# Peptides against a protein of PDB entry 3ZOQ, part 49

Target 1, 223 residues: chain A of PDB entry 3ZOQ
Amino acid sequence: QLLQDSWWNQLKEEFEKPYYQELREMLKREYAEQTIYPDSRDIFNALHYTSYDDVKVVILGQDPYHGPGQAQGLSFSVKPGVKQPPSLKNIFLELQQDIGCSIPNHGSLVSWAKQGVLLLNTVLTVRRGQANSHKGKGWERLTDRIIDVLSERERPVIFILWGRHAQMKKERIDTSKHFIIESTHPSPFSARNGFFGSRPFSRANAYLEKMGEAPIDWCIKDL

## One batch from the design tools (peptide; made by RFdiffusion4, then SolubleMPNN)

Design b2_p14_3_s2 (from b2_p14_3, 4 letters changed)
Fold by OpenDDE base, seed 4:
Structure b2_p14_3_s2 (fold): chain B 223 residues (1-223), chain A 14 residues (1-14)
Amino acid sequence: as target 1 above (223 residues)
Amino acid sequence: AQKLLEEEGGTGLE
């Protein structure tokens, strides 16, 4: 099966639906004829690293980085050795100001994912050099379902929604059970309008503590 | 755009 059991139980019906079959066929063609990111084996890395039951925090992205060697199936994350993209640099700046973490010498957020931070993009693939090239092809329906089943979960989740695109998903989240942290996007174009100083990391941990859960160790070690 | 790789791969396109 495509996913680990906890996610499979939640999403298996989606994979049988026509929209996903069409998406799958499209992706087969795209990967055969174009350079597509991430590697096809990394598409669902967010779900692989963070089980349905282990999700504590969700950070929504739009679609993968479209440059060589960047995307690793986790929103905002880049492989070690890859230059940190501007948005990620700003994320680390806020992390430092928020809770005092040192800025790591790499951009991998795998350590967050392993702790229960679901690093989910709404669109999970992209053509090289063509941002949003796979928008509207079916991914959004699947990722909407991912948000829905998390919203339906009894155990609360913290959703960090940076920017308008992510915030549009707020209507799918039961705020009577779950917590929302909103700000402008970490992009250089918007970070100074509210992202800096938003302190999403300490706020997320505060919610986790209220829930009686272990906080996230947001600090990332150098490699 | 928001992805970069380290260790494990996700599910492939069967």
Scores: peptide ipSAE 0.019, ipTM 0.602, DockQ to the pose 0.048; fails the geometry check
Fold by OpenDDE base, seed 5:
Structure b2_p14_3_s2 (fold): chain B 223 residues (1-223), chain A 14 residues (1-14)
Amino acid sequence: as target 1 above (223 residues)
Amino acid sequence: AQKLLEEEGGTGLE
C-alpha cells in the first residue's frame, strides 16, 4: 500500500476515485517529461512521517518549492544543505522570538513531523520553476480529504493557518473540537503584517498542554 | 505580492 496503515484507512477510497486516477496519470506523464518536485518517492512524506493518529498539529502550505533539491515533501521544509527560503527563515525568526530556539543551520523540519506536526501542502507536486503548475489537477481534493478526516477525528488537532490560502480551509475544520491558529503568511511580503509576534509555537504547545498532551519540541538541532 | 508568493512555492498565498 502507498501509505502507512492509519492514513491508508482514512484515504484508501480516494485513491480509487477517478480524480485521483487522472491525477496519477498526469503525474506519470509529468515526471517522465518534466522535472517535477519533490522526488516521486517523497510526495507523501508528510503522511509518512506523521501518522493519522499521531497528528497533533497541522501546518498548511500551498505547493512545494520548485527549485532544485529544495522540496522534501513537507510544507516549508527543505532538505539539509539547501539554503533556507525566505519564508522559512522568517518561521525560524518567529520561533526564536516566540520560544527562544536558536536558528538551525539547515531547513529540515523532519523533527517536527516526527513529533506529530503534519507539514502538508495542499498541492503536493510542482514543475521545476513553475509555481502552482499542478494546481487544480486533483491534489486539492485529496488534501481536502486529509483535512476533513482530521477534522472528523475526535482527538483534537491544532491547525496553524498562515495566510489566506491556508485560511480558506478553515471552513472544513470543526472548531468545536479543533483549534486554529491564524496569522499572516511568513513570507517577507506579509510577515510583518501579523506573522511576527503571532507566537504560533508557544500557542500550539499551550493547547497541547491543555489537552494533556506532550508539547512539541520546536527547537531544531544543527546538523 | 500574491503573485510573488505563488512564485516562491512551498509556502502559500497571503
Scores: peptide ipSAE 0.080, ipTM 0.715, DockQ to the pose 0.422
Fold by OpenDDE base, seed 3:
Structure b2_p14_3_s2 (fold): chain B 223 residues (1-223), chain A 14 residues (1-14)
Amino acid sequence: as target 1 above (223 residues)
Amino acid sequence: AQKLLEEEGGTGLE
């Protein structure tokens, strides 16, 4: 099966639907004819690192980084050895100001994923050098379903929604059970309009503690 | 372990 058991039980019906089969055929063509990111083996890394049952926090991104070696299947995250993109730099600046973490010497957020932070892009693939090139091809329907099944889960989830694109998903989230942390996007074009000072990391941990859950260790060790 | 998880999941592409 494509996914580990907990996610497979939630999503297996989606992979049999026509929209996903069409998406799959499109992706096969794209990966054959174009340079597509991330590596095809890494597309579902967010679901591999964070099981359905283990999700504590969701951070939504738009689509993967479109430069060589950057995307690793986790929103905002880059592979070790890759220069930190501007938005990620701002995320780490806010992390430092919020809870005192040092700026790591790499941009991998895998340690967050392993603790229950689902780093989900709404679109999971992109052509090299062409942002949003796979928008509207079917990924959004699958990732909407991911949000839906998390919203339907009894155990509460914290959704961190940076910027308008992510915030459009609010209507899919049952706020009687789940928590939402909203601010402007960490992009240099918007970070000073509300992202900086929003303290999403300490706020997320405060919610987790109220729910009797272990907080996230947001600080990232150097490699 | 990290690599194993990445490879095990894959994309479902042929």
Scores: peptide ipSAE 0.017, ipTM 0.539, DockQ to the pose 0.029; fails the geometry check
Fold by OpenDDE base, seed 2:
Structure b2_p14_3_s2 (fold): chain B 223 residues (1-223), chain A 14 residues (1-14)
Amino acid sequence: as target 1 above (223 residues)
Amino acid sequence: AQKLLEEEGGTGLE
């Protein structure tokens, strides 16, 4: 099956729907005719690294990095050896100021994912050099469903929503059960308007502790 | 400018 059991149980019906079949056919053409990121085997890495039941925190991105070797199927994350993009650099700056972590020598957030941080983009593929090229093709319907089934989960989730795009998903989140941490986007053009100083990492851990959950070790070791 | 950059991937690409 496409996904591990916990996610499959939540999403299997989506993959049978016409919209997803059309998306799949589109993707087949795109991967055959264009350079598409991430690698097709990495599209669902966020769900592979973080099971439905293990989700503690969700960080929403828009769509994958569209440069060579960057995207690894996790929002904001880049493969080891890849230069850290500006927004990711700012994320690490805030991480340092928030909880004292050193800035890592790479941009992989896999360690977060393995601890229960779902690094989800709303659109999961992109053409090389063409941001949002796969917007409106069906991914948003699937990822909305991902948010929905997490919202419906009894065990609380923390949603970190940076910027307007992510914050538009608030209406899908049951705030009677789940927690939301909002700020401006970590982009250089918006970070100084609220992202810096928002302390999302310590705040997330504070919520986890209140829920009796183990906090996330946000600090990332050098490779 | 903020919206444009968010629309360019939402991750702060150059």
Scores: peptide ipSAE 0.086, ipTM 0.709, DockQ to the pose 0.316; fails the geometry check

Design b2_p14_3_s3 (from b2_p14_3 with E6K A10S M11R)
Fold by OpenDDE base, seed 5:
Structure b2_p14_3_s3 (fold): chain B 223 residues (1-223), chain A 14 residues (1-14)
Amino acid sequence: as target 1 above (223 residues)
Amino acid sequence: AEELLKEEGSRGLE
């Protein structure tokens, strides 16, 4: 049988709003005239892999990787066979130091997504080679709504907010119900200023256990 | 589920 789309129930009204229709028309033009990432079929992969009801942890990114073959619709994640970007390498370094996981031979975080880690960018598309090229075009309103409906959810969520951009969303999160893990961004420009040693993975699992939920298996197997 | 979200969010982009 077909499963209920819990995200559709939460977001269907957004897709009917003028801002989203305008965004959609813009995207149609962009995908037709430019090289846009990720593939149009992968734009909502974060929501596809992790249903609204199954979200345990949220990791916010800014916008997709803008190089060929990199973005797969999940924040920080890259398709298998793609060189791990610097931030992702640092994520895996922290993962290793935090809970002892080996560094995988690929950069796909799909296994996290399948366990309830919503890997959400605030902007879901980008032009090739042009970081933040789709900033301010409407995605932020949709992704703000995603954060809002999660904040309104009775079942607690853990928000991992790396860097100032993600941390700007704190005002939308009901901290009486939900837990926030903050640090500097895993980027080489900021990782040594607080990301390394922040131990977000063990901390997230500790809270999940306190909530009576199964922890995330953060370790990623080689392909 | 995935189809509905994809249809409304990204129809005409494929």
Scores: peptide ipSAE 0.027, ipTM 0.692, DockQ to the pose 0.027; fails the geometry check
Fold by OpenDDE base, seed 3:
Structure b2_p14_3_s3 (fold): chain B 223 residues (1-223), chain A 14 residues (1-14)
Amino acid sequence: as target 1 above (223 residues)
Amino acid sequence: AEELLKEEGSRGLE
């Protein structure tokens, strides 16, 4: 129940590197001059909710939602009271068809994070209304390292890779130890081409059970 | 450790 965060031991060297210092300086300027999401205190929420040792599943996103009040530092997740974005709606539709969960009245995936689902975007900040505005500024190097240290971990991890962007990270994952679930992206533009019916939730739990670990309770309660 | 990570994630942006 009590989380023991071990991310610092895995990532402390990254924070000392020039690329990260440059990223920090860029972000300081951005947060001062622009509206940036998520709130600066929420940037690392994925790591706060799910420690290195507690990671069971990884779901990769691209970058945060760029609308007001949406992003909360977790991939695909939105704060309570915020309309569910189209991709998230499709995620819940697949969840319902896969394992019978009801569609929640909110879009917060915090309950997944607390169970060991690392909801990681490859880029952790964005300008309001400007998707991918912080692409190529240094986040990818840090998040690549996050993937790397998980890949190097002896205890297996399940990586859920929706769409081509996430699937490009497959080369960093030791598939001799870790499991990968791939499909098209939950976006309305691609969901019907393979995401629907991919059953990532039951498949992930099947792997967890094979490992002798507790499955994820993917069903989300209403608030 | 968690506190240090949290600090690193926020201190440089304030």
Scores: peptide ipSAE 0.025, ipTM 0.695, DockQ to the pose 0.025
Fold by OpenDDE base, seed 4:
Structure b2_p14_3_s3 (fold): chain B 223 residues (1-223), chain A 14 residues (1-14)
Amino acid sequence: as target 1 above (223 residues)
Amino acid sequence: AEELLKEEGSRGLE
């Protein structure tokens, strides 16, 4: 499957670079020899669901969930029928407290992606049961470029940066044009230190409204 | 999986 034209125009040069070719060869070997998540068809789901031009909000994650059936190529999101991971549960708790949404009976954030929320991990693949196993293999260079081209876009973007890893990308974002929402990570280890009560969803919508754009419907319906 | 990956990776060759 091809990338949407808008993303292709922004990223085509990256795919021709040696680092990406090396990454691709590594991934071919990994998928052949190991159990890798997400499914290879789902690696670029964030870009498939949200075109370059349609991005309104970016939520950065680190790398995919490494358990069976979990990762679907969207940061923090899990396939329907999968138990909600702790961080995602906390995201929904904050969503409920922030804007009154009910906690959904599933963990799929596809509805956000379809509305312009780019759910981007900085590393897009992982070995089963081995968190960060594909760190430093080339994904970060591509995803840095994704952040860069969004930062260079004239139309403003809202970046939601939960935790230190995501916040390290702030230096790549032109804050004269784009908006940043920062807090601690939704992980149980950090959520009570600032994530809870940060109200990222209402704040994001407030920025969108100020920009004259339609707000995100953050509430997720049960399946 | 490898063939699907090739399709994903080939996006850069459009």
Scores: peptide ipSAE 0.022, ipTM 0.646, DockQ to the pose 0.027; fails the geometry check
Fold by OpenDDE base, seed 1:
Structure b2_p14_3_s3 (fold): chain B 223 residues (1-223), chain A 14 residues (1-14)
Amino acid sequence: as target 1 above (223 residues)
Amino acid sequence: AEELLKEEGSRGLE
């Protein structure tokens, strides 16, 4: 199975590079010998749901949730039936306060992805129970390229950068074309220091409307 | 899992 043509055209050269070949070989061993998340079929879900041309908003995460059944290849998102992680709960609290959405009875953000919200982690795999276990293995180079090609795109993008890790990518973004929304991370450790009240959802939609694009329907229906 | 990974990886390699 192939990536959508629009992403393939942008990333095909990366997949041929030695770093990605080495990453792929590493991942083969990891998935064979250990429990790795997300499922191998879900690694590139962010790119599958949101084509290069359809990206309106980017939300950057670090790496996937490392608990059973949680990660589904989208930053901050969890599969239906999975208890909402603390950061995601805070995201929904801010969503409610920002634009009045009800808190959904699940944690799937697929509806955002289908509307053009690229839910991208900088690292796309993780070992069970071992946060950042696949850091520095090659994913960051690929995801940096994803940010780069979006930055080079003529049609503007909105980047939502929660926390310092995501904000470190700001230097790769052409702010003459693209918009950036920054705040502290939604984690319980940082949310009260600026995430709450930051109103990223209404702000993103304001930019979209300014650009003449349809806003995102951020409200998530119950399943 | 390895075969699925190969398929996912091949999306970039092929």
Scores: peptide ipSAE 0.024, ipTM 0.663, DockQ to the pose 0.028; fails the geometry check

Design b2_p14_3_s4 (from b2_p14_3 with E6K A10G M11R)
Fold by OpenDDE base, seed 3:
Structure b2_p14_3_s4 (fold): chain B 223 residues (1-223), chain A 14 residues (1-14)
Amino acid sequence: as target 1 above (223 residues)
Amino acid sequence: AEELLKEEGGRGLE
């Protein structure tokens, strides 16, 4: 099976649907003819690192970084040794101001994922140098289903929705059970209009504590 | 375990 048991039980039916089969065929062609990110084995890393039952927090991104060696299948995250993109730098600046964490010497958010932070892009692949090149090809239907099955889960989830694109998913979230943290996007073009000072990390942990769950250790150790 | 999971992630394109 493609996914670990907890996610497979929730999503197995999607992989049999025509839209996903068409997406799969498209991706096979794309990976054969173009440079596509992330590596095909890393496409579902967000679901590999964070099981369905272990999800505490969701951070939505749009699509993967489109530069060499950047994308690792986690929203906003970059592989160790890769220069931190501007949005990620701003995320770490807010992290420092919010809860006092030092700026890490790398951009990998795997430590968050392992603690139950689902780092999900709405589109899971991209062509080199062509942002949003795989938009509207079927990924959004799968990732909408991921949001839906989390929304239907009895155990509450915290959704961090940075920017308008992520906030469009709010209609899919049952706010009677789940919590939403909204602000402008961490992009340099929008961060000063509300992202900075939004304190999403301390707010998320406050909700977790209220629910009787262990908070996330958001501070990232140097490698 | 992580390698096995990564390989499973690649199966979607086989």
Scores: peptide ipSAE 0.021, ipTM 0.578, DockQ to the pose 0.028; fails the geometry check
Fold by OpenDDE base, seed 5:
Structure b2_p14_3_s4 (fold): chain B 223 residues (1-223), chain A 14 residues (1-14)
Amino acid sequence: as target 1 above (223 residues)
Amino acid sequence: AEELLKEEGGRGLE
């Protein structure tokens, strides 16, 4: 994995804007005074693992897991050795039913990221035990820009939008160029209402093949 | 790019 200059070229101007400077100052205070996840070094892991040019698929999450040791800067992903959260378990169940992958003994989705799956949360930090505690603080403007620059890219992208929160971003996506896969969220509260059986993995690969690109190896090996 | 993103994020947070 290696982050190329491609993301910086797309986003460098955002980091100079007042909203991000305010966000940065807020985050400095938060990390100093509170327990914030993920580790500050992992905030941009989604961009580190998947360059702008290498993005094939985008999976949007809301905000990071707020428990100790869970979040690793990738949507839905948890560090090895961490118990798989319910939504992630359901993702793997659907993966198994969709394309026959075994359930991995860990929850790291880094292998997806390395293949061009951008695992992006709309909010990139959270206070311990306080879901959405950093909502509305500026991250959404940055991540909206990430979606925008991908939408503007000539090479097509596949957006997997689980749940209404992610689906609200559809208006920012040029569907004349890009593909969208939508279903209910993998959360236990919604998975049975459409996520299960949605087969996002095979559908994504079908689009990739149609575009003449290599499919994603969605199966995750045990560690 | 990785260093710049990391620096901007990390420096602002550390």
Scores: peptide ipSAE 0.024, ipTM 0.685, DockQ to the pose 0.027; fails the geometry check
Fold by OpenDDE base, seed 2:
Structure b2_p14_3_s4 (fold): chain B 223 residues (1-223), chain A 14 residues (1-14)
Amino acid sequence: as target 1 above (223 residues)
Amino acid sequence: AEELLKEEGGRGLE
């Protein structure tokens, strides 16, 4: 019995739609003509690490880091050996203050993803040095569908929505079933206006415990 | 499961 991927069952219809085919053709051109991040094999890492059924928490980002070697296909995450971006540093500062975790010596959030934290960007690719360069090209329609199918799931999900961009997706979330944790973005430009002290990690675990689920081990070990 | 998504991602960009 072919164990069909839980995400494939939810998204297969999207991949057949014209918008996605056009997106694919665009991406082929972009990867051929430009330096695009992340690596093409890493575009769907968020879905690879966290199956539809295993999603416990969703953390929404905007688009991938646009510097060399940074993007890992997971929102806010960077590959080991890469300097932690300012927003990620602030995430770890809040993590430390919230639940006492040490600041890791790397920026990989793969350990979260493997525990059911869907680290989803709304746009999944970017040109080198050009933030939001692939905005409005079709990714948002796919990622909206990802949010929609999670919202439709009976098993509750916790959505962590940092900043206005992520919070715009709140209208797609059935709050009668799912939980939302909102604050300002962890960016240095906004973190002091509400992100710090928001305690998203302990709050997420509190919801998980209330649902009878295992909490996330948010603490990240050094490599 | 992961292979199907990888194939879609890969097919679209390879």
Scores: peptide ipSAE 0.022, ipTM 0.663, DockQ to the pose 0.027
Fold by OpenDDE base, seed 4:
Structure b2_p14_3_s4 (fold): chain B 223 residues (1-223), chain A 14 residues (1-14)
Amino acid sequence: as target 1 above (223 residues)
Amino acid sequence: AEELLKEEGGRGLE
């Protein structure tokens, strides 16, 4: 099955529902009247890079970065040339401490996505400079469905849930089939309370190996 | 189906 086809089969019914049609109309207006991130073509990049069948790991974020040139449709990821946000810097610090990876000179996590790491935000768009401006507009219903169909999948998934917002989705995950890695959020406000030292990368790979799957190469090369 | 998803994910909003 083609990358996009596998997600379409899982989500096609959602796209026909009134809530999504209303969301779509809202987004058309928002993109026409305001600066919205990410680029409209990048909204579903997480699904474009990681097919339904190829998902090995899920990392949940809240909503996209709201600064110019930052968001690229992947949770926590920023386009090359963009200064690494504080949370992402902490992610790379933990990556270095966990498995010895060098800190990359950019913040793009596309290499993770291409290996089966679904970098999903619960809300997929944001107004410039206005965090959570598209909260409660319909994205959460779609992304909940994404979590649901992954939870229903027979092949196990590893969910990395940083912070309370992501952890609220735990109730939607069948823990009899799937693995959950939880810690505090990588934000500077919470990272020292449990994120640092949580070793999510080595733990994820340990689960993958137990399942007979290839581990993720978490190390990111410089550009 | 792949094109349809792309349309919903970006092209459909342009």
Scores: peptide ipSAE 0.019, ipTM 0.646, DockQ to the pose 0.026

